# Peptides against a protein of PDB entry 4LZF: the designs that were tried, part 109

Target 1, 155 residues: chain A of PDB entry 4LZF
Amino acid sequence: GGRLVVFPNGTRKELSADGQTVKVMFFNGDVKHTMPDQRVIYYYAEAQTTHITYPDGMEVLQFPNNQTEKHFPDGRKEITFPDQTVKTLHPDGREESVLTDGTIIQLNPDGSKVIQFNTGQREIHTADFKRREYPDGTVKTVYSDGRQETQYPTG

## One batch from the design tools (peptide; made by RFdiffusion4, then SolubleMPNN)

Design b2_p21_4_s1 (from b2_p21_4, 11 letters changed)
Fold by OpenDDE base, seed 1:
Structure b2_p21_4_s1 (fold): chain B 155 residues (1-155), chain A 21 residues (1-21)
Amino acid sequence: as target 1 above (155 residues)
Amino acid sequence: SLAKKQEEFKAAHPETVVIDY
């Protein structure tokens, strides 16, 4: 048989018969589940947010607006926005966003930005220039001083 | 978290009712 414990403040603790599942229901509506696989599921009632912690250090946050965040043990974070854009924050400071149309936006630690369009075009932004690379090999560069350069595939 | 604070409160207070089933 399981066990139900009721505390003076109204908090309840349910223990499974095997002791592998623990459910704490706090008086404010928060819930904590400890599962047999040692994952811990927190539900914060006021925020309507679910927070799952795994034994390996992985964390998953689920927000009421349908945003999901994954926090990896190596420090990487992956955010899935409500529009299904996926943003990855790397430990080295690099950020990468993947749009639903396949466009990839990369922000580098040095401040440069790279956009890989779904058309095969690529755009590079630095402090010194903006450069557009086309699938045919044409490259157009606009420098910060206003100079423009076009390089053609045939040289 | 608020839940953590409440868990600390829980640990510091006696049980009111224990039901084995």
Scores: peptide ipSAE 0.095, ipTM 0.676, DockQ to the pose 0.373
Fold by OpenDDE base, seed 5:
Structure b2_p21_4_s1 (fold): chain B 155 residues (1-155), chain A 21 residues (1-21)
Amino acid sequence: as target 1 above (155 residues)
Amino acid sequence: SLAKKQEEFKAAHPETVVIDY
């Protein structure tokens, strides 16, 4: 059978019969739950935040405002905001945001920016130019010196 | 974390009640 241990301060520890599950319920309402797959689930009652740690080093944070953060072992971070926008922070400094309408915004380490609109249009921002690419193959470029070029699908 | 601090406290104090089921 399982075991329940109660400590003087009111903290409780529940052990499964097989010993594979351990649940510690602290007197303040915090919970630490060790699962058979060795993931550890921390619940912080005051902050109403859940923090899951995995054996491979992955971490998942769930906040009361419905924000979720995934911290990958390679240093990548994925944030799902309350509005369901997903932002990925890469170890090299690249950032990508996927909006709910399908628009993708990429910020590159070199300072360039790429927007893939849900309409199929793409906009590229660099130090030297701003370029708009259209689904029909038209490309319009405005250079930093004020020059403008339009490339048409037919050449 | 607060949970870690409380776990340290837990480890330093004896069990009051043990229920086997």
Scores: peptide ipSAE 0.096, ipTM 0.691, DockQ to the pose 0.383
Fold by OpenDDE base, seed 3:
Structure b2_p21_4_s1 (fold): chain B 155 residues (1-155), chain A 21 residues (1-21)
Amino acid sequence: as target 1 above (155 residues)
Amino acid sequence: SLAKKQEEFKAAHPETVVIDY
C-alpha cells in the first residue's frame, strides 16, 4: 500500500507502495516528483515552469510559452523557441540556429557567420569578405576593399 | 525559495496525519 503523509503546514507527501515514487505537494502549489529513474521534476506554480533534473546532470526547462531549454552535462544548451526554431549554444561560443524552413545560421567564435540556405546556396561572412557559393560550383566573393571575384566551376 | 523553506519545515515538525492505503 501507498502512504499519504500530511504535515502541520498542509504540505503533503505521497509515497508509492514500492517507495520509488515520491510526490511532495507544497502549500504554495509547488510540486516535487522523484521518479524511479531518479529524475526529479520540479513544478513552480507561480512561474508555471517545469524543471527536470536528471542524475547525469542534464536539465530540461519547460516554460508556459512553450519554450523548451535543454542544458547538457557538457555545457551545451539547446533552446526550442515557440516558433520551433532550434538554437544550439556550444561551450566554445559557437551558435547554430535551425529555422523551420531548413535554413541553418552558424555564428562562429571568431565572428564569422555561415548561412546554409534551404536552396543549397551558402553564404560566408568574414572580416575580409562575403562569399556566396552556388550549387553549380560558382563562387562569388566581395572583398572588404571592394574587389569582386567570380570563380566558375572547372570542368 | 519558498519550497526550500517548506522542506526545512517538513524536516523539523512532526507528521500530523499518516494514511496507509
Scores: peptide ipSAE 0.112, ipTM 0.686, DockQ to the pose 0.345
Fold by OpenDDE base, seed 4:
Structure b2_p21_4_s1 (fold): chain B 155 residues (1-155), chain A 21 residues (1-21)
Amino acid sequence: as target 1 above (155 residues)
Amino acid sequence: SLAKKQEEFKAAHPETVVIDY
Protein backbone atom coordinates (compact mmCIF):
# COMPACT_ATOMS: atom_id res chain seq x y z
CA GLY B 1 0.00 0.00 0.00
CA GLY B 2 0.81 3.65 -0.29
CA ARG B 3 1.58 6.06 2.52
CA LEU B 4 0.09 9.40 3.46
CA VAL B 5 2.11 11.70 5.68
CA VAL B 6 0.56 14.81 7.19
CA PHE B 7 2.80 17.52 8.61
CA PRO B 8 1.93 20.01 11.37
CA ASN B 9 1.38 22.87 8.92
CA GLY B 10 -1.10 20.83 6.89
CA THR B 11 1.30 19.82 4.12
CA ARG B 12 0.58 16.30 2.91
CA LYS B 13 2.89 13.81 1.27
CA GLU B 14 1.57 10.80 -0.59
CA LEU B 15 3.91 7.95 -1.45
CA SER B 16 2.99 5.22 -3.89
CA ALA B 17 3.44 1.62 -2.86
CA ASP B 18 6.46 1.26 -5.15
CA GLY B 19 7.91 4.57 -3.94
CA GLN B 20 8.25 5.86 -7.51
CA THR B 21 5.47 8.42 -7.28
CA VAL B 22 5.58 11.16 -4.68
CA LYS B 23 2.90 13.80 -4.36
CA VAL B 24 3.41 16.71 -2.01
CA MET B 25 0.39 18.90 -1.38
CA PHE B 26 1.57 22.03 0.35
CA PHE B 27 -0.51 23.97 2.84
CA ASN B 28 -0.83 26.85 0.36
CA GLY B 29 -2.34 24.63 -2.33
CA ASP B 30 0.86 24.12 -4.32
CA VAL B 31 1.55 20.59 -5.50
CA LYS B 32 4.79 18.82 -6.32
CA HIS B 33 4.45 15.53 -8.13
CA THR B 34 7.50 13.37 -8.77
CA MET B 35 6.77 10.77 -11.42
CA PRO B 36 8.34 7.37 -12.14
CA ASP B 37 9.97 8.81 -15.28
CA GLN B 38 11.72 11.34 -12.99
CA ARG B 39 9.85 14.34 -14.30
CA VAL B 40 8.70 16.73 -11.61
CA ILE B 41 5.39 18.51 -11.94
CA TYR B 42 4.99 21.70 -9.94
CA TYR B 43 1.57 23.26 -9.65
CA TYR B 44 1.51 26.79 -8.30
CA ALA B 45 -1.97 27.29 -6.91
CA GLU B 46 -2.00 31.08 -6.73
CA ALA B 47 -0.72 31.46 -10.29
CA GLN B 48 -2.60 28.37 -11.51
CA THR B 49 0.55 27.48 -13.42
CA THR B 50 2.04 24.06 -14.04
CA HIS B 51 5.80 23.70 -14.36
CA ILE B 52 7.21 20.37 -15.52
CA THR B 53 10.92 19.66 -15.28
CA TYR B 54 12.53 16.70 -17.02
CA PRO B 55 15.80 14.93 -16.21
CA ASP B 56 17.33 16.01 -19.53
CA GLY B 57 16.81 19.68 -18.65
CA MET B 58 13.59 20.15 -20.62
CA GLU B 59 11.04 22.40 -18.95
CA VAL B 60 7.37 22.91 -19.77
CA LEU B 61 5.24 25.74 -18.46
CA GLN B 62 1.46 25.68 -18.70
CA PHE B 63 -0.31 28.93 -17.91
CA PRO B 64 -3.98 29.41 -16.99
CA ASN B 65 -4.65 31.31 -20.22
CA ASN B 66 -3.76 28.15 -22.18
CA GLN B 67 -0.32 29.42 -23.17
CA THR B 68 2.42 26.80 -23.00
CA GLU B 69 6.18 27.24 -23.09
CA LYS B 70 8.81 24.60 -23.75
CA HIS B 71 12.38 25.34 -22.72
CA PHE B 72 14.71 22.93 -24.46
CA PRO B 73 18.13 21.89 -23.14
CA ASP B 74 19.81 23.44 -26.20
CA GLY B 75 18.46 26.87 -25.25
CA ARG B 76 15.59 26.87 -27.74
CA LYS B 77 12.24 28.08 -26.48
CA GLU B 78 8.88 27.18 -28.00
CA ILE B 79 5.79 29.19 -27.08
CA THR B 80 2.31 28.03 -27.97
CA PHE B 81 0.00 31.00 -27.59
CA PRO B 82 -3.68 30.71 -26.65
CA ASP B 83 -4.61 31.16 -30.33
CA GLN B 84 -2.36 28.15 -31.09
CA THR B 85 0.31 30.18 -32.84
CA VAL B 86 3.66 28.52 -32.18
CA LYS B 87 6.70 30.75 -31.77
CA THR B 88 10.20 29.30 -31.61
CA LEU B 89 13.07 31.33 -30.20
CA HIS B 90 16.43 29.95 -31.31
CA PRO B 91 19.71 30.39 -29.41
CA ASP B 92 21.19 32.28 -32.37
CA GLY B 93 18.49 34.94 -32.04
CA ARG B 94 16.28 33.71 -34.87
CA GLU B 95 12.56 33.66 -34.20
CA GLU B 96 9.97 31.67 -36.10
CA SER B 97 6.20 31.88 -35.77
CA VAL B 98 3.86 29.33 -37.27
CA LEU B 99 0.30 30.59 -37.56
CA THR B 100 -2.73 28.32 -37.55
CA ASP B 101 -3.36 29.14 -41.23
CA GLY B 102 0.07 27.73 -42.11
CA THR B 103 1.85 31.06 -42.51
CA ILE B 104 5.43 31.02 -41.23
CA ILE B 105 7.12 34.22 -40.09
CA GLN B 106 10.87 34.21 -39.58
CA LEU B 107 12.76 37.02 -37.87
CA ASN B 108 16.50 36.80 -38.46
CA PRO B 109 19.28 38.12 -36.21
CA ASP B 110 20.32 40.59 -38.91
CA GLY B 111 16.88 42.19 -38.74
CA SER B 112 15.56 40.64 -41.93
CA LYS B 113 12.13 39.05 -42.01
CA VAL B 114 10.81 36.20 -44.12
CA ILE B 115 7.15 35.36 -44.49
CA GLN B 116 6.14 32.08 -46.04
CA PHE B 117 2.47 32.48 -46.86
CA ASN B 118 0.07 29.58 -46.94
CA THR B 119 -0.53 30.44 -50.62
CA GLY B 120 3.04 29.45 -51.45
CA GLN B 121 4.15 33.06 -51.83
CA ARG B 122 7.20 34.20 -49.91
CA GLU B 123 8.09 37.70 -48.81
CA ILE B 124 11.54 38.85 -47.72
CA HIS B 125 12.03 42.08 -45.81
CA THR B 126 15.46 43.67 -45.46
CA ALA B 127 16.71 47.16 -44.76
CA ASP B 128 17.15 47.61 -48.50
CA PHE B 129 14.06 45.99 -50.00
CA LYS B 130 10.88 44.00 -49.75
CA ARG B 131 10.76 41.05 -52.11
CA ARG B 132 7.78 38.92 -53.03
CA GLU B 133 8.37 35.50 -54.54
CA TYR B 134 5.49 33.79 -56.30
CA PRO B 135 4.96 30.06 -56.86
CA ASP B 136 5.36 30.48 -60.62
CA GLY B 137 8.87 31.90 -60.12
CA THR B 138 7.97 35.57 -60.49
CA VAL B 139 9.88 37.82 -58.11
CA LYS B 140 8.86 41.38 -57.33
CA THR B 141 11.24 43.65 -55.45
CA VAL B 142 10.48 47.04 -53.97
CA TYR B 143 13.63 48.82 -52.89
CA SER B 144 13.86 51.31 -50.04
CA ASP B 145 14.34 54.13 -52.54
CA GLY B 146 11.00 53.29 -54.16
CA ARG B 147 12.46 51.52 -57.18
CA GLN B 148 10.62 48.39 -58.25
CA GLU B 149 11.82 45.38 -60.19
CA THR B 150 9.99 42.35 -61.49
CA GLN B 151 11.81 39.20 -62.50
CA TYR B 152 9.77 36.80 -64.57
CA PRO B 153 10.33 33.03 -64.70
CA THR B 154 11.50 33.31 -68.31
CA GLY B 155 14.36 35.60 -67.27
CA SER A 1 10.39 28.02 -6.25
CA LEU A 2 7.93 28.30 -3.38
CA ALA A 3 7.52 24.54 -3.37
CA LYS A 4 11.25 24.02 -2.82
CA LYS A 5 11.23 26.41 0.11
CA GLN A 6 8.27 24.62 1.62
CA GLU A 7 10.02 21.27 1.28
CA GLU A 8 12.61 22.57 3.73
CA PHE A 9 9.79 22.70 6.26
CA LYS A 10 9.10 18.99 5.81
CA ALA A 11 12.62 18.09 6.80
CA ALA A 12 12.51 20.30 9.87
CA HIS A 13 9.13 19.32 11.31
CA PRO A 14 7.79 16.03 12.60
CA GLU A 15 5.02 14.08 10.98
CA THR A 16 1.60 14.58 12.53
CA VAL A 17 -0.20 11.67 10.92
CA VAL A 18 1.02 8.69 8.96
CA ILE A 19 -1.54 6.56 7.18
CA ASP A 20 -0.65 3.39 5.36
CA TYR A 21 -3.17 2.17 2.82
Scores: peptide ipSAE 0.084, ipTM 0.681, DockQ to the pose 0.373

Design b2_p21_4_s2 (from b2_p21_4, 12 letters changed)
Fold by OpenDDE base, seed 3:
Structure b2_p21_4_s2 (fold): chain B 155 residues (1-155), chain A 21 residues (1-21)
Amino acid sequence: as target 1 above (155 residues)
Amino acid sequence: SLKEEQEEFAKAHPETEVIDY
């Protein structure tokens, strides 16, 4: 059968009959589960936050406001905000935000910005220009010196 | 950290009761 261990401080440890699942209930209300797949689920009672650590080094944080953070072994971080916007931070410094309407906002390490609108329009911001690309192939560029250029789709 | 302190306490202190079920 299973085993319950009680410690003097009120901490309890439950062992499954197969020994593959371990649940530690700490005196402060924190809970640690070690699962058969070797993932560790730690619940912080005061913060109401769940922290999952995977054997491959992946970490998942779940906050009481429904924000979730994934920390990948490659150094990538993915944040799902309460509004369901997903922001990815890449190890190279690139940031990508995917909005619920399908709009994608990319921030590049060089300070350039790309917006892919759900309408199929694309906007590119650099130090030298702002460019709008339209689905019909029209491209409008406003340069930093105030010059404007419109390129029409060549038929 | 609080987590580390609690884990260390659980390892260092004797069991009060063991119930097999």
Scores: peptide ipSAE 0.057, ipTM 0.698, DockQ to the pose 0.342
Fold by OpenDDE base, seed 2:
Structure b2_p21_4_s2 (fold): chain B 155 residues (1-155), chain A 21 residues (1-21)
Amino acid sequence: as target 1 above (155 residues)
Amino acid sequence: SLKEEQEEFAKAHPETEVIDY
């Protein structure tokens, strides 16, 4: 049989019959589950947020607005926004956002930005220029000094 | 953290009732 432990403050602890699952229901409505796979699930009642910790150091946050965050052991973070945009934060400072339309936005540690459009066009932003690359091989560059250059695929 | 505080509280307080089922 399972075991229920009741504490003076109203906190309850449920132990499964096999001892593999532990559920703590705190007096404030928070809940902690320790699972057979050693993952720990915290539910914060006031924030309505779920926080899962894994033995390998992975963490998953689930927010009431349907945002989810994965914190990887290597320091990488992956955020899925309510609009289903996925943003990856890399330990080197690089950020990558994948939009629902398939557009990819990369922010590089050097401050440069690359946009890969779903149309196959690519835009590169640096301190010195903005460059648009087209699927036909045309490349248009606007330099910070206002100079413009167009390169054609046949030239 | 709030989690840690509540966990320590739950460990530090005596059991009031134990039900085996």
Scores: peptide ipSAE 0.052, ipTM 0.690, DockQ to the pose 0.367
Fold by OpenDDE base, seed 5:
Structure b2_p21_4_s2 (fold): chain B 155 residues (1-155), chain A 21 residues (1-21)
Amino acid sequence: as target 1 above (155 residues)
Amino acid sequence: SLKEEQEEFAKAHPETEVIDY
């Protein structure tokens, strides 16, 4: 059978019959589950936040506002916002946001920004210009000095 | 952290009751 251990502070520890699952119910309402696969699920009662740690170093945070964060062993982070926008932070400093409409926003370490619209249009922001690329091959550039250029597709 | 403190407490303090079921 299972085992329940009660501590003086009111913390309880439940052991499964096989000893592979451990549930600790802390006096403050926090809960820690250690699973047979060595995954640890910690619930913070006050914050209503779930924190899952995996044996490979992966971490998953689930917040009460429906935000989810994944922390990968390679240092990458993936944030799913309540609106279901997914933001990926790469170890090289690159950030990518995928909007629910399929628009992709990339922020590069050099400060440049690229927006790939779901329409197939692409917008590039640099210190020197803002450029819009159209699916037909038309390219419009607005330079920081106010100069504008339009390049038409070579038919 | 509060988590670490509680985990340390649960390891260091004696059990009050053990129920086998």
Scores: peptide ipSAE 0.046, ipTM 0.683, DockQ to the pose 0.349
Fold by OpenDDE base, seed 1:
Structure b2_p21_4_s2 (fold): chain B 155 residues (1-155), chain A 21 residues (1-21)
Amino acid sequence: as target 1 above (155 residues)
Amino acid sequence: SLKEEQEEFAKAHPETEVIDY
């Protein structure tokens, strides 16, 4: 059979009959599960947050607002927002947001920003200019000095 | 971390009851 251990502070520890599953129920309502696959599931009762740690160093945070964060062993983070937008934070400082409509927003380490619209239009923001690229090959550039340039695909 | 604090607290207390089922 399983084993239940009770501590003076009210903490309880349950061991499965096979010894592969350990459940600790802390006196504050926190719960820690150690699973047969060596993942650890920790539930923070006050924050209503679940934190899963994997043997490979992957971590998953689940928040009460349905936000999910994945922390990869390479230092990458992936945030799924309640609206299902996915934001990736890369170790090099690059950020990428994928919207539900297919729009992609990239923030580069140099401070430049690229928006790939679902319409096929692309917008590039740098310190020196904003550029809009259209599917027909037209390119409109607005420079930081206020100068504007339009390049046509046939010009 | 709060997790570490809870684990340390749980380890610092003796077992009061052990039930095999």
Scores: peptide ipSAE 0.053, ipTM 0.699, DockQ to the pose 0.370

Design b2_p21_4_s3 (from b2_p21_4, 10 letters changed)
Fold by OpenDDE base, seed 1:
Structure b2_p21_4_s3 (fold): chain B 155 residues (1-155), chain A 21 residues (1-21)
Amino acid sequence: as target 1 above (155 residues)
Amino acid sequence: SMAKKQAEFAAAHPETVVIDY
């Protein structure tokens, strides 16, 4: 059989019969659930936030606004926003956002930015220029000094 | 700042009730 432990402060601890599941219901409404797969699910009652920790170091946060965050053991973080945009933060400082329309925005550690549009167009931002690349091979560059250049696919 | 996780209460307390089911 299972076991229920009730503490004087109102905290309760439930143990499954097999001992594989432990549920602690804290007096403040928080809940800690240890699962057979050794993941720990912690629910913050006031924040209405769930924090899952895995044995391999993976962490998952679930917020009441439907935002989710994944913290990978390699230091990578993945944020799924309420609008379903997915932002990945890499350990090297690179950031990538994938919009719901398929647009990909990359922020590089050197400060450059690349936007890959769902239309096949690409825009590159550097300290020296902004460049728009078109699927037909046309490239338009606006340099920081105001100079503009257009390269056509037929050279 | 994220809220801190509550510390588990020690199982050994004189007023602790244990129910086996």
Scores: peptide ipSAE 0.160, ipTM 0.770, DockQ to the pose 0.332
Fold by OpenDDE base, seed 2:
Structure b2_p21_4_s3 (fold): chain B 155 residues (1-155), chain A 21 residues (1-21)
Amino acid sequence: as target 1 above (155 residues)
Amino acid sequence: SMAKKQAEFAAAHPETVVIDY
């Protein structure tokens, strides 16, 4: 059968009959589950936050506002916001956001920004210019000095 | 302050009650 252990401080430990699942209910309301697949699910009672750790080093944070953060072993982080926008933080400092409408926003370590619109238009932001690329091949550039250039697909 | 995980001080706190079921 299963086993329940009660400690003097009020912490309780439940062991499954097969010994594969362990549930610790701490005196402060926190809960720790150790699962057969060796993932550890920790619930912070005060913060209402769940922290899952996997044996490969993957970590998942679940916040009470429905935000989810995945921390990959390679240092990459993926944040799913409550509005379902997904932001990826790369170890090199690159950031990518995928909006619910399909728009992709890339922020590069040098401060440049690329927006891929769901319409097929692309916008590039640098220190020197903003450039809009259109599906027909037209390219419009506005430089920081106010100069504008338009390149046509036939020219 | 980030909430810290509680340490399972199984060794520091003796068992008070054990229930087998």
Scores: peptide ipSAE 0.148, ipTM 0.770, DockQ to the pose 0.362
Fold by OpenDDE base, seed 4:
Structure b2_p21_4_s3 (fold): chain B 155 residues (1-155), chain A 21 residues (1-21)
Amino acid sequence: as target 1 above (155 residues)
Amino acid sequence: SMAKKQAEFAAAHPETVVIDY
């Protein structure tokens, strides 16, 4: 059978019969689960936040507003916002946001920005220009000096 | 700032009640 241990401070520890699952209910309402797969699920009662740590160094945060964050061992972070936008923060400083409509927004370390619209159009922002690429191969560029250029698809 | 995780009960915390089920 399982075991329940109660400590003088009010903390409780539940052990499964096989000893593979441990649940600690702290006196402050926090809960720590150690699972058979060695993941540790910590629940912060006051913040209503769940923090999962995996043996490989992966971490998952679940916030009460439905935001979730994945912290990968390689330093990458993936944030799912309450609106279900997914933002990936890369170790090199690149950021990518995937909107629910399929639009992808990329912020590059050099400060350039690329928007891949769900329509197949792409927009590139640099210090020197804004460029719009169309699915038909047309490219429109507006330079910082106000000059505009349109490149038509060459047959 | 994120709240601090509670430390696991040290071996110094005696068991008050043990229930086997």
Scores: peptide ipSAE 0.146, ipTM 0.754, DockQ to the pose 0.361
Fold by OpenDDE base, seed 3:
Structure b2_p21_4_s3 (fold): chain B 155 residues (1-155), chain A 21 residues (1-21)
Amino acid sequence: as target 1 above (155 residues)
Amino acid sequence: SMAKKQAEFAAAHPETVVIDY
């Protein structure tokens, strides 16, 4: 048999018969589930947000607008936006966004930016230049001083 | 501001009702 505990403040605690599942229904409407696999599922009633914590330190946040955030034990964060863009924040400060069309945008800790287009073109932004690389091997560079260079593939 | 998780009562708080089923 299971057990129901009611506290003086109105919080309720339900224990499964096997003791492996615990459900706490807080007086404010929040709900906490502890599962047999030791993951904890917390639901914020007012914010309509779910926060899952795993025993390995992984955390998952699910927002009412369908945004999902994964917080990895190594400090990496992965955000899936409502538009299905996936942004990864790395512990070293690098950020990577993968767009739905397959374009990848990388922001480096030094402030440089790399765009890998789905067409195979690549664009590199630094403090000193903007560079476009084409699939045929052509490279066009525009320097901050206004100088331009074009390198053609050696046929 | 992220909402704060509610704390469960410590073992020192008396239970109002206990139902075994």
Scores: peptide ipSAE 0.161, ipTM 0.770, DockQ to the pose 0.314

Design b2_p21_4_s4 (from b2_p21_4, 9 letters changed)
Fold by OpenDDE base, seed 4:
Structure b2_p21_4_s4 (fold): chain B 155 residues (1-155), chain A 21 residues (1-21)
Amino acid sequence: as target 1 above (155 residues)
Amino acid sequence: DLAAKQEEFAAAHPETEVIDY
């Protein structure tokens, strides 16, 4: 049968009959749950936050505001915000945000920014210019010096 | 910081003192 261990401080340890599941309920209400698949689920009672660690090195955080963070073994981090925007932080320093409308915002390590709108428009921000690309092939560039250029698809 | 939360959890839970019983 399962075993319940109660410690003098109020911490409780529950062991499954097979020994594959271990649940530690700490005196402060925090919980550590080791699962048969070797994932470890930490629950922080005060913060109402769940932290899952996987044997492959993946980590998942679930916050009470409905934010979720995934930490991948490759060093990539994926954040799902409460608004359901998904932000990916890459090990190379690139950041990508996917909005619920399908807009993609890329921040590059060089400081450039690319916005791919759901309309098919693209906006590129560099140190030297902002460029708007339109689906019709029109390209509008505003340079840092205030110069503006428009390129037409037939030109 | 997650590391700080883990450290706070570990600090709040002297697991080694409790599990070794």
Scores: peptide ipSAE 0.031, ipTM 0.645, DockQ to the pose 0.056
Fold by OpenDDE base, seed 2:
Structure b2_p21_4_s4 (fold): chain B 155 residues (1-155), chain A 21 residues (1-21)
Amino acid sequence: as target 1 above (155 residues)
Amino acid sequence: DLAAKQEEFAAAHPETEVIDY
């Protein structure tokens, strides 16, 4: 059968009959589960946060506000916000946010920004200009010096 | 900071106190 160990400090350890599942309930309310698949689930009682570690080095954080973070072994992070926006942080410093409306926001390591709107419009921000591209092929550029250019698809 | 929470958890819950029983 399963084994329950109760420690003098109030910590409890539950071992499954097969020995494949271990649950430690700490005196402070924190919980550690070791699963048969070798994932480890930490629950922080004060923060109400769950932290899952996988054998491949993947980590998953679940916050009480429904935010979820995935930390990949390659250093990439994927954050799902409570509003279901998904933000990916790349090891090179590139950031990409996908909004629920299908808008994609890219932040590049050079400080440039690209917004792909769900309407098919694209906006490019650099140190030198802001450019708006329209689905009809019109391109409007506003330079940092205040100069404006419009390129028409027929011109 | 997650790292600080992990360190705090590890420090507050040394596995050696649980495993060596």
Scores: peptide ipSAE 0.030, ipTM 0.653, DockQ to the pose 0.058
Fold by OpenDDE base, seed 1:
Structure b2_p21_4_s4 (fold): chain B 155 residues (1-155), chain A 21 residues (1-21)
Amino acid sequence: as target 1 above (155 residues)
Amino acid sequence: DLAAKQEEFAAAHPETEVIDY
């Protein structure tokens, strides 16, 4: 059978019979749970947040608002927001957000921004201009000096 | 920083280190 250890401060340690599962229940309601697969589950009672660490270096955070964060061993982070938007932060500083409608927003390390709309339109933001590209080949550019240019598809 | 939260958790629960003995 499992073993229960009770500490003087009210902390409890539960050990499985095989010793592969260890659950520490702290007096404040926090929990540290070591699983047979060597993942460690931290539960923060006040924040109602679960943090899972895996042996490969993967980390998963689960927040009470249904936000989930994944921290990959390569330094990539993936955030799933409550609205189901998925934001990926790359180690190079690039950020990509995928909206539920299929729109993709890219933030580049150079400060440029690219929006790929689900309509096939693309918008590019740089320090020098904003550019809208249309599926028909029309390109509209608004420069930082207020100049506007429209390029039409050559027939 | 998540590492800081883990350190804060460990610091708030000094028996966590004793329990890993």
Scores: peptide ipSAE 0.028, ipTM 0.629, DockQ to the pose 0.051
Fold by OpenDDE base, seed 3:
Structure b2_p21_4_s4 (fold): chain B 155 residues (1-155), chain A 21 residues (1-21)
Amino acid sequence: as target 1 above (155 residues)
Amino acid sequence: DLAAKQEEFAAAHPETEVIDY
């Protein structure tokens, strides 16, 4: 059968009969589960937050507001917000946000910004210009000096 | 800060008392 250990401080340790699952219930209400797959599940009672660590170095955070964060072993982070927007933070400093309408917002390490609209239009922001690209091949550029250029697909 | 909570958790719950049994 399973084993229950009760510590003098009120912490309890439950061992499964096979020894593959360990549950520690701390005196403060925190819980640590070690699973057969070697993942460790921490529950922080005060924060109502679940933190899962995997043997490969993956981490998953689950917050009480339904925000989820994934921390990848390569240093990438993926945040799913309560509104279901997914933001990816890359190790190189790029940030990508995917909105529920299919709009993609990219922030580059150089400070440039690219918006891919769900309509197929794209907007590029740099230090030197803002550019709008249309599905028909029309390109409108507004330069930082106030000049405007329009390129038409027909040349 | 989760890192601070992890450090607080690790400090408050020294695994050494749990493993020796």
Scores: peptide ipSAE 0.040, ipTM 0.673, DockQ to the pose 0.063

Design b2_p21_5_s1 (from b2_p21_5, 17 letters changed)
Fold by OpenDDE base, seed 4:
Structure b2_p21_5_s1 (fold): chain B 155 residues (1-155), chain A 21 residues (1-21)
Amino acid sequence: as target 1 above (155 residues)
Amino acid sequence: DEEEARELAEEAQEELEELAE
């Protein structure tokens, strides 16, 4: 059978019969699970937040508002917002947001922005211009000086 | 909001450190 240890402060430690699962129930309501697969699951009772640490260095945060954060061992972070938008923060400083409608928003370390619309249109923002690319091959550029250029697809 | 997401992540990490002590 499992073993239950009750500490004087009210903290409880439960050991599985095989010794591979450890559950600590803290006096404040927090819970720590150590799993056979070496995952550690923390539950913060006050914040109602779950934090999972993996042996490879991955971490997963689950918030009461249904936000989920994944911290990858390579330094990448992936945030799933309550609206199901997924934002990825890359170690190089690039950010990518995928909206539920399929729109992709990329922020580059140089400050440029690329929007891939679900319609197949793409918009590129730089310090010098905004450019809209259309599925038919038409490209419209508005330069920072107010000049506009339209490039038509070569028929 | 990204700032709110960061604050929530920092708060959750701080609570983790307190539990580890």
Scores: peptide ipSAE 0.020, ipTM 0.586, DockQ to the pose 0.029
Fold by OpenDDE base, seed 3:
Structure b2_p21_5_s1 (fold): chain B 155 residues (1-155), chain A 21 residues (1-21)
Amino acid sequence: as target 1 above (155 residues)
Amino acid sequence: DEEEARELAEEAQEELEELAE
């Protein structure tokens, strides 16, 4: 059968009969689960936060406001905000936000920004210009020196 | 807040290390 160990400080340790599941209930209300698949699930009672560590180095944080963070072994982070916006932080410093309407906002390590609108329009921001690309092939550029250029689609 | 979430993530890691020792 399973075993229950009760420590003098109030901490409790439950062992499954097969020894594959371990549950530690700390005196402060924190809980640690070690699962048969070697996942470790920590629950922090004060913060009401769940932290899952996987044997491959993946980590998942779940916050009480419904924010979820995934920390990938490659150094990539994926944040799902309460509004369901998903932000990906890449190891190269690139950031990508996907909004619920399908708009994608990319921040590049060089400081440039690209917005892919759900309408099929794209806007590119650099140090030298802002450019709007339209689905019909029209391109409008506003340069940092105040010049404006419109390129019409070749018919 | 993204900053508050980061602080909580860092605090969670520190508490994990203390609980693992």
Scores: peptide ipSAE 0.019, ipTM 0.591, DockQ to the pose 0.032
Fold by OpenDDE base, seed 2:
Structure b2_p21_5_s1 (fold): chain B 155 residues (1-155), chain A 21 residues (1-21)
Amino acid sequence: as target 1 above (155 residues)
Amino acid sequence: DEEEARELAEEAQEELEELAE
């Protein structure tokens, strides 16, 4: 049978009969589960947040607002916002946001920004210009000096 | 265990605040 240990402070520790699952219920309402697969699941009662640590070093945070964060062992983070936007933070400082409409926003470490619209249009933002590329091959560039250029697919 | 849980809750709250800003 399982074992229950009750500590003087009110903390409770439950051991499964096989010893593979451990549940600690802290006096503050926090809960720690150690699973047979070596996942550790923390529930923070005050924050209502769940934190899962995996043996490979992956971490998953689940917030009460339905935001989910994945922290990968390589230092990459993947955030799923409540609106289902997915933001990826890369270790090199690149960020990528995928919107629910299929728009992709890339922020590069050099400060440049690329937007891939769901229409097949692309915007490129640099220190020197903002460029819009259209599916028909038209390219419009607005330079930082206020100059504008349009390149046509037939020219 | 309780200290680890607290530190991690603080880190998770900080990350939530940073992402909300």
Scores: peptide ipSAE 0.024, ipTM 0.592, DockQ to the pose 0.043
Fold by OpenDDE base, seed 1:
Structure b2_p21_5_s1 (fold): chain B 155 residues (1-155), chain A 21 residues (1-21)
Amino acid sequence: as target 1 above (155 residues)
Amino acid sequence: DEEEARELAEEAQEELEELAE
């Protein structure tokens, strides 16, 4: 059968009958689960935060505000914000945010920014210009010197 | 035992400290 150990400090350790699941309930209210698949699920009682570590090096943080962070073994981080915006931070320094309306915002390591609007318009920000591309093929560019150019689709 | 209980309590403290970083 399962085993329960109660320590003098109030910590409790539960072992499943097969020994594959361990649950530690710490005296401070924290809880640690070691699962058969070798996931470790730690719950911080004061912070109300859950931290899951996986054998492959993946980590998942779940915060009380409904934010979730995934830390991938490749160094990529994915943050799901409470508003359900998903931000991906790449190890090369690129960031990508996907908004709930379908807008995609990309920040590149060179400091350039690309916004793909849900309308099909795209805006490109560089050190030299801001450029708006329209679905009809019109392109408007505002240069850093204040010049503006419009390229019309060839009919 | 008391040693295991101490080690587990220390582990919990270390995990909390790591989260705070």
Scores: peptide ipSAE 0.033, ipTM 0.648, DockQ to the pose 0.127

